# Designs tried in a protein design run: peptides against a protein of PDB entry 8YR4. Part 181

Target 1, 309 residues: chain A of PDB entry 8YR4
Amino acid sequence: PRGSPALQLVVLICLGLMGLERALNVLVPIFYRNIVNLLTEKAPWNSLAWTVTSYVFLKFLQGGGTGSTGFVSNLRTFLWIRVQQFTSRRVELLIFSHLHELSLRWHLGRRTGEVLRIADRGTSSVTGLLSYLVFNVIPTLADIIIGIIYFSMFFNAWFGLIVFLCMSLYLTLTIVVTEWRTKFRRAMNTQENATRARAVDSLLNFETVKYYNAESYEVERYREAIIKYQGLEWKSSASLVLLNQTQNLVIGLGLLAGSLLCAYFVTEQKLQVGDYVLFGTYIIQLYMPLNWFGTYYRMIQTNFIDMEN

## One batch from the design tools (peptide; made by RFdiffusion4, then SolubleMPNN)

Design b2_p24_7_s1 (from b2_p24_7, 17 letters changed)
Fold by OpenDDE base, seed 5:
Structure b2_p24_7_s1 (fold): chain B 309 residues (1-309), chain A 24 residues (1-24)
Amino acid sequence: as target 1 above (309 residues)
Amino acid sequence: DEQLDQSLIDYVEKSIKEFLEKVL
């Protein structure tokens, strides 16, 4: 933010911490490899104990992987709170200013509470999207690129190709299936709003419903609307499970192909036992943030579709 | 209604891209 040098410094520190997280994502698997190799070679206790202690310290800094609560990630998240609040407030003021520039006809056609709800949803959606892009998408893409480079340089080029194909297929299928799911989600939200409107109208007309003894009829209409909603909700939820399972299958096939190839090269004494463990550990570390990717992309799409209504 | 909400989203996205380009 050009207007506050203090917040610019915080952004630079957060970017530095993001770089440190990327370095830790490579170093942690390397140290784990080294432990496995030292155990296989029956190395002296002093060397093993130092490597294990260093690994545990690095693992404390990293946490459970990308998206886990490691020390570096927690420190970054803490420092980013002020930047997020500044960004959120700036977006909220821009939306509010734009709403005041809109025609009187637009304001007369909408209730003030609906306009505020749209503004709040807009601000939350945008701030969520930005935080997601900066803290999940960009770091994950960086880890993929770093992984491809690392495996291509230090392993056979076939490992880099497997990671490239697996991640490219994963990202492509994630986009395509998510675009397909958006249709079911829009239909679900439209039916939810219609079901809510019917419930509100029935409750506002409570005296009329009671006068005609129509309570059972209104309850049955509400039940039919809920059943119709649940049919659309099931399609949305089932499409999500299908997405997650497709993603899991792609990663599983990549892990299978790479693990078999690594095991073959270990059997031929071209790679060490620790290199097998390194490959498996690194692929699983790439998968964890990508699983969150599907969840956050859904959250973002919810928030955007919730503004369209 | 949907077109107006989309125009707001597009305006916000544009303003945010411009903001990010100024913040980075």
Scores: peptide ipSAE 0.026, ipTM 0.578, DockQ to the pose 0.013
Fold by OpenDDE base, seed 4:
Structure b2_p24_7_s1 (fold): chain B 309 residues (1-309), chain A 24 residues (1-24)
Amino acid sequence: as target 1 above (309 residues)
Amino acid sequence: DEQLDQSLIDYVEKSIKEFLEKVL
């Protein structure tokens, strides 16, 4: 933020906290691994108690991973409120100044209240998209890269390959299926608007409908429009379930392949029991932000489609 | 840091401008 050294310092602290979250995402599974290994080896209570206490402290800082109520995530969110307010206010003022530069003919052709509602939705959508990209997408991509490097260095290269293939397939299928779903959502929104317009036109022409005793005909026509809308809504909702199930299958297959490979290497005494738990814990930690990715990407596409119409 | 904040601002300004050019 140009002109506020205090907000620049807050951005730097937030970036530092994001780096700390990346470190915690690796450290928490490592400490959990160490607990499982110490329990398996029947290690002395003093070593076990120190490792458990350290794990619980790190888990308090991390919470449930990216987007959780962990201490670091809450502190980041709290500090970011001032940066978000500064950015939102700057965007609102830029939009407002641009609206004042537009011709009187443009303002006479559009209802001022609708323009303000579009501007507010635009500001909220762009600010939300940026916050989502910076705090969820980029961190998740970083955690995937860190995971591939970590598993390639400390495990066999096959684990890094499984994570790479699983996450690449997950992202590719998420994009492809979401683009396919966008057609059903556009058709649903168009039919919703057409159904609403018919209801409004029928109610505005109430006197004419009464004069011709056409109430039953208008109700049946509205019912047919609702049935057509519900058929498109069902396709949109069913396509969402298909997306979620496809994502779950890809993660499930990656988890299965990696877990079987871990179990095999543990039986061959090349890995410890804790390394099996580490792999499973880390994959689940990667899955949680990625599941939110599909939801927010849909919300963003909805806001853009609802702005194009 | 200033470059990231400026790139974010430029991306916001570009995204807003592209949005305004599509909607306005």
Scores: peptide ipSAE 0.019, ipTM 0.472, DockQ to the pose 0.011; fails the geometry check
Fold by OpenDDE base, seed 1:
Structure b2_p24_7_s1 (fold): chain B 309 residues (1-309), chain A 24 residues (1-24)
Amino acid sequence: as target 1 above (309 residues)
Amino acid sequence: DEQLDQSLIDYVEKSIKEFLEKVL
């Protein structure tokens, strides 16, 4: 934000808080590991109580993972409101300026309410995309890289490889299946608009429909359009379920492979019981923001598709 | 009409990219 040193400072603070969230994503599983190890060793109550209290405090700061309602995430979101408002206003003014540069013929061919709706959708789409990239995509990629490094250094290289393969497959399938779903979403939206247009035309020509006693014909035509829409809606919704299940299966397989390997190494006394819990906890922490990835990417695509029509 | 909407999207995307390049 070139025009406000205060907003630049807020951005730097938000970036610092994002770095703190990355540190918490590693520390929380480590402290949870330490609790399990201390419980297994029957350690003194004072050491256990201190570690549990520290874990709960760190968990309060972290929340449920990336994008959860943790204290640091909430503080970041709160501070970012002003930056988001600045960005939104900047985009809105750019769109508005561009609309004024368009030909009079373009403006006469469209209703003012439609033009404003396009501008609002554009602003929301862009601001949403940017916020999503900065606060969900980039941090999640960073957490994956940190995870690969951590497990490769402190565990066996095989754990780092499992995380790498699992997350690479997860991301690839998420992108490919989401691009595939976009086709169904576009077809659904086009049919929705066509169904609405038919309803509007029928209602605008109400007197003519009454004159010809064509009410039953118009109702049946509308019913057929709804059935066609619902067929496309079903494909869109079913494709979402397929995406979610595919994601769940990939994470489940990664969790299974890594958990079995960890359990084996614990049995060989190469790792502690707490390390098993650490691995499972960290993989689940990576999964949570990635699950939101499919939802936000859809929301963004919806906003873009809804701006095209 | 759809091409004009796409041109608006492309202009907004370009303007945001330029804005990000100026902010980063």
Scores: peptide ipSAE 0.020, ipTM 0.477, DockQ to the pose 0.013
Fold by OpenDDE base, seed 3:
Structure b2_p24_7_s1 (fold): chain B 309 residues (1-309), chain A 24 residues (1-24)
Amino acid sequence: as target 1 above (309 residues)
Amino acid sequence: DEQLDQSLIDYVEKSIKEFLEKVL
């Protein structure tokens, strides 16, 4: 932002905090590994107590990982409020100026309240999407890359390959299944709007419906529309469960393959017991933000489909 | 109606992308 060196500094601090979160996502599992190894070796209490205290402090800073409410994430979110407000205001002003450049015919054809609602939804959707891309998607991709590099360098190339294949398959299936489910969601929203329109038309024509004693007929037509809607809603909800289950299966298979391989290398004394715990902990930490990604991509698609109508 | 809403979304997305490229 050219006009505010203070906001530029806040953005730089937020980027620095994002880098710190990436470091914490690696360090927390490492410290947890070290605790497990120290416990296995029956190390002196002083060394164990220091490592546990350091782990708990790092865990307080990290929270649950990406998308959790750790101290660093909360501080970043707090600092970002001013940047988000500046961005939102700028987008609102750009939309408003663009609306004033549109033809009089466009303004006469649309209700001013609908135009403002579209502008507000557009602004909220895009600012939300942007904040999510910057603070959840990009960091998650970075954590995956860091994980692949870390496991390839410090464990074995096979671990890096398992994480790579698992995450690539997870992302690909997430995109493909989400694109597939978008069709069901569009059909659901179209049928919802048609059902609402029918209800509004029936209520606006209440006098006519009452005059013809057609109340039972209108109720039955509305029931049929609801049943059609619920059939599409079920498909949308079932497709979501299928997405979540597919994601869970991919992560489960990756966790199984990597955990078996790690257990094998521990039995061969090439890895320590703590390394098994590190692998499992890190994979679960990668899964959490990816699960949120599937939820938010749904929210984005809802907002886009709601703006398409 | 839908096409105009999509054009507004595309304009906003483009403007935000351009804004991000200028802010980052």
Scores: peptide ipSAE 0.022, ipTM 0.470, DockQ to the pose 0.013

Design b2_p24_7_s2 (from b2_p24_7, 18 letters changed)
Fold by OpenDDE base, seed 4:
Structure b2_p24_7_s2 (fold): chain B 309 residues (1-309), chain A 24 residues (1-24)
Amino acid sequence: as target 1 above (309 residues)
Amino acid sequence: DEQLDPSLIELVEKQNKEFLEKVL
């Protein structure tokens, strides 16, 4: 972004955060290895608890291994919103100004039928997606139930309770925050459609715009509409970061409670070192599909509302 | 991440890119 030193600084901070994510990807496995070694050596509880807490903190910063759900990734995504908006607005204004420089013959020759066909392909992709969502939501809920039963039977009732409370809180917060976000997304989509309609109307009235030499005025009106859209887009994107961070906190608390309890039972010789590895791996596997649950819930809800109307 | 599945983001980005390449 050549014109804003503030946005250049934000880009540099985001690049620094990406470097930190790479460091975390190396440190997290090292700390995990150290926990396994300390458990094998029957190390004192204080050293073990410190290493487990440090691991969970690093895992909270990193997220689920994809780097998309961690605190560092959420902070990067939040800071990147303004950079993306600046770039998008610049591209949209360049396209719009270029379309107003094109000949009248180009505007008159485009049959409206091709734009409608792209919209219809979008809607048909959504129906195929609904089937995919139903086939993924049901298995995800089944995997959670199987996980609760497994931990309750093979570990201890306390592990089953921690997983149950963590998953129930995660699902409840995901639904509640997703319903709250849906208001911002609807407002954003309505303003996007209004901004597109203004661009289409300006381009359909190209002859009138040229007759009055009003190209600069139409570009400025389009800029104002984009700025209004980007204000709503920021609320939508910031609310998504808030959801992801809330989910990451619930995951982090569940992983902390379960990992400390597992480590304690290994020190008391009630569980093996392998059981600690199993717990951590299984919890991470349960969290991977749950990251998409809010997206699935929103898509199902949107399509049900669109089918009732 | 309630981001669209990277496959869906890639599909939408690919469709937007194909749309942009047809409009530009």
Scores: peptide ipSAE 0.019, ipTM 0.514, DockQ to the pose 0.105
Fold by OpenDDE base, seed 5:
Structure b2_p24_7_s2 (fold): chain B 309 residues (1-309), chain A 24 residues (1-24)
Amino acid sequence: as target 1 above (309 residues)
Amino acid sequence: DEQLDPSLIELVEKQNKEFLEKVL
């Protein structure tokens, strides 16, 4: 935010907190590994209790992974309220100024309440989009990169390759299937609007329909429109299930390959039992925010198209 | 486990589209 050094400091603090969330995403699995190793070795209670307490504290800060309601995420969200309000107000004033520059003919054809509602939606869409990009999409991509680096450096290079191939395939399939699904969703929404318009027109012309005894004909036309809508709704819903199942299969294959490789290295005494648990916990932690990536991508794409029109 | 119900985003996008189609 230009012109407010206080808001610039808040942005820097929020970026620092985002960095802390990335560090917690690495540290939480490491501490969980250490607990499992200490339990396996039958370590003294004092060492175990300290490690468990430290893990629970780190887990409280993390809140369950990227996009969770952890303390650090909540503090970031709280501090960001003022930055969001500044950005919202700036966008609202830009839209308002632009509306005043439009021709009198444009204003005479529209109700003031519709113009304000367009301005409010435009402001909400832009501020929402920026928040999703900064706080969900970018952190998720960063966590994947950090995960690849971590497994490549602290495990065998084959683990980093498995995570890289799994996450690259996951992201690519998520984008491709989401773009494919968007066609079905647009067709569904268009048919729903047409079905609703037909119902409204039939009800507005109720006297004419009654005069010609055409009620049965209008009901049958409405039924045909509903059946056509439900066929498109089914395609939209089935495509979502296909997306979720494809995502689950890719992560499942990555988890299987990596877990088998971990188990092999544990049998060869190159890794500890805790390292097997670390890999599984870390992959599941990466998977949680990725389930929403298709939704975020779609929202971004829709909001960009709505801003260009 | 609060799946941001794809339906809510769909409802908001639908309400936005229905509004844009009424205003455009």
Scores: peptide ipSAE 0.010, ipTM 0.493, DockQ to the pose 0.030; fails the geometry check
Fold by OpenDDE base, seed 1:
Structure b2_p24_7_s2 (fold): chain B 309 residues (1-309), chain A 24 residues (1-24)
Amino acid sequence: as target 1 above (309 residues)
Amino acid sequence: DEQLDPSLIELVEKQNKEFLEKVL
């Protein structure tokens, strides 16, 4: 943000907290591995208790991964409120100034409520897009890259390859299926708006409807519009289930391949039992934010289109 | 899961409520 050094400092702190989250995403699985290894070795209680306490503290800071209610994420979100408000206000003022530069004929041709709706959509689109890019998309991609590097350095290169192939396939399918789903969602939203408009118009003209005894006709037309909407809603919802199942299948296959390979290396005494648990924990941790990636991608696309209109 | 982050649901609900309060 230009003009406020305090808000610039808050942005830098938020970026630092994002870096801390990335470090926690590596450390939490490592500490969990260490607990399992210490339990297997029947280590002294003092060492075990210290490692467990440290793990629980790190897990409290992390939460359930990217997008979970961890302390660091909550602190980042809290500090970001003022930055978001500054950005929103700046965009609102830019839209408002632009609206005042438009001809009187443009304002007279549009209801004040429509003008305000355009302003609110434009502001929401810009601020939402930036927030999703910075706090969800970029960190998730960073966590994948860090995961590939970690497994390639500390495990056999085959583990890094499995994670790379799994995540690349996951992201590609998520994008492709999300783009396919966006068509169904747009059709659903268009039909919802048309159904609402018909209901509002019928209710605004209720005196005319009563005068012609057309209540049954208007109810039947509304029912037909609802049935048409529900047919589109079902397609949207079914396509979401298909996305989720496709994502689950890809992660399941990656987890299977990697877990079998880990188990084999543990049997060969090249890895410890804790390393098997680390791999499973890390893959699940990467999966949690990725489940929302399709939603983020769609929101980015929608917000971009809403900025052009 | 497309469960919008509760914060996004709350933002959309707040925007919908503010929209309803402006239209009603």
Scores: peptide ipSAE 0.020, ipTM 0.499, DockQ to the pose 0.091; fails the geometry check
Fold by OpenDDE base, seed 3:
Structure b2_p24_7_s2 (fold): chain B 309 residues (1-309), chain A 24 residues (1-24)
Amino acid sequence: as target 1 above (309 residues)
Amino acid sequence: DEQLDPSLIELVEKQNKEFLEKVL
């Protein structure tokens, strides 16, 4: 935002808060590890109480690992409202200005309501896309990279490799299965629109339907359209369950491989019991945002198609 | 779980409600 130093400062603060959230994603598992190690060593209550209090405070800042419920994330979202409003208004004004530059012939051929709908879709698509890229996709990828680096540096390189392979496989399968699901979702949406259009047409022609005593026929046609829709909806929902289960299996295999390797190193006294707990906790933290990655990918894909039209 | 983020569900429900209120 070139014209408001205040909004530039807010953007910088939001970027700083994003960096802090990334740091918290590393620190929270470390502090949890330290608690487990202190409990195992039967450390004095004062040290334990301080570490637990610090962990709870960091966990309050981080939230549940989904990135949506933490104090830092909430503060970032709150501060970003003004930036989003500024960006939205700027995009809306650019689209509006561009629409006014279009030929009179273009405007005479289109209903004003259609033009406004194009403007609203364009504004929503651009602002939504940018927000999802910056606040959901990029941070998730950053957390994965940070995780790989962390495990490679502080654990054996084999842990970094396991996380890398699991996350790469997870992302690849998520994309492939999401693209496959997009076909079912498009078919579902098309049939939903056709079913709604049939209901509206029947209701607009209510007098004609009554005149011919065709109510039962229209109801049966609508029922058939609903059944066809539900068949497509089932395919969409079943494909989602398949995606979630595939994702869960990949993470489960990664968690199994890494947990077995960690347990082995604990038995060799190369790692502490807390490090086993850290690995499991960290992998679960990485998994939580990744469950949404398919939704983000689909939303990005939809918004790109809406921008090309 | 692609349960739409409750905030996204709420936003979509709000948009659908606002859309329904504009179309009705």
Scores: peptide ipSAE 0.020, ipTM 0.519, DockQ to the pose 0.107

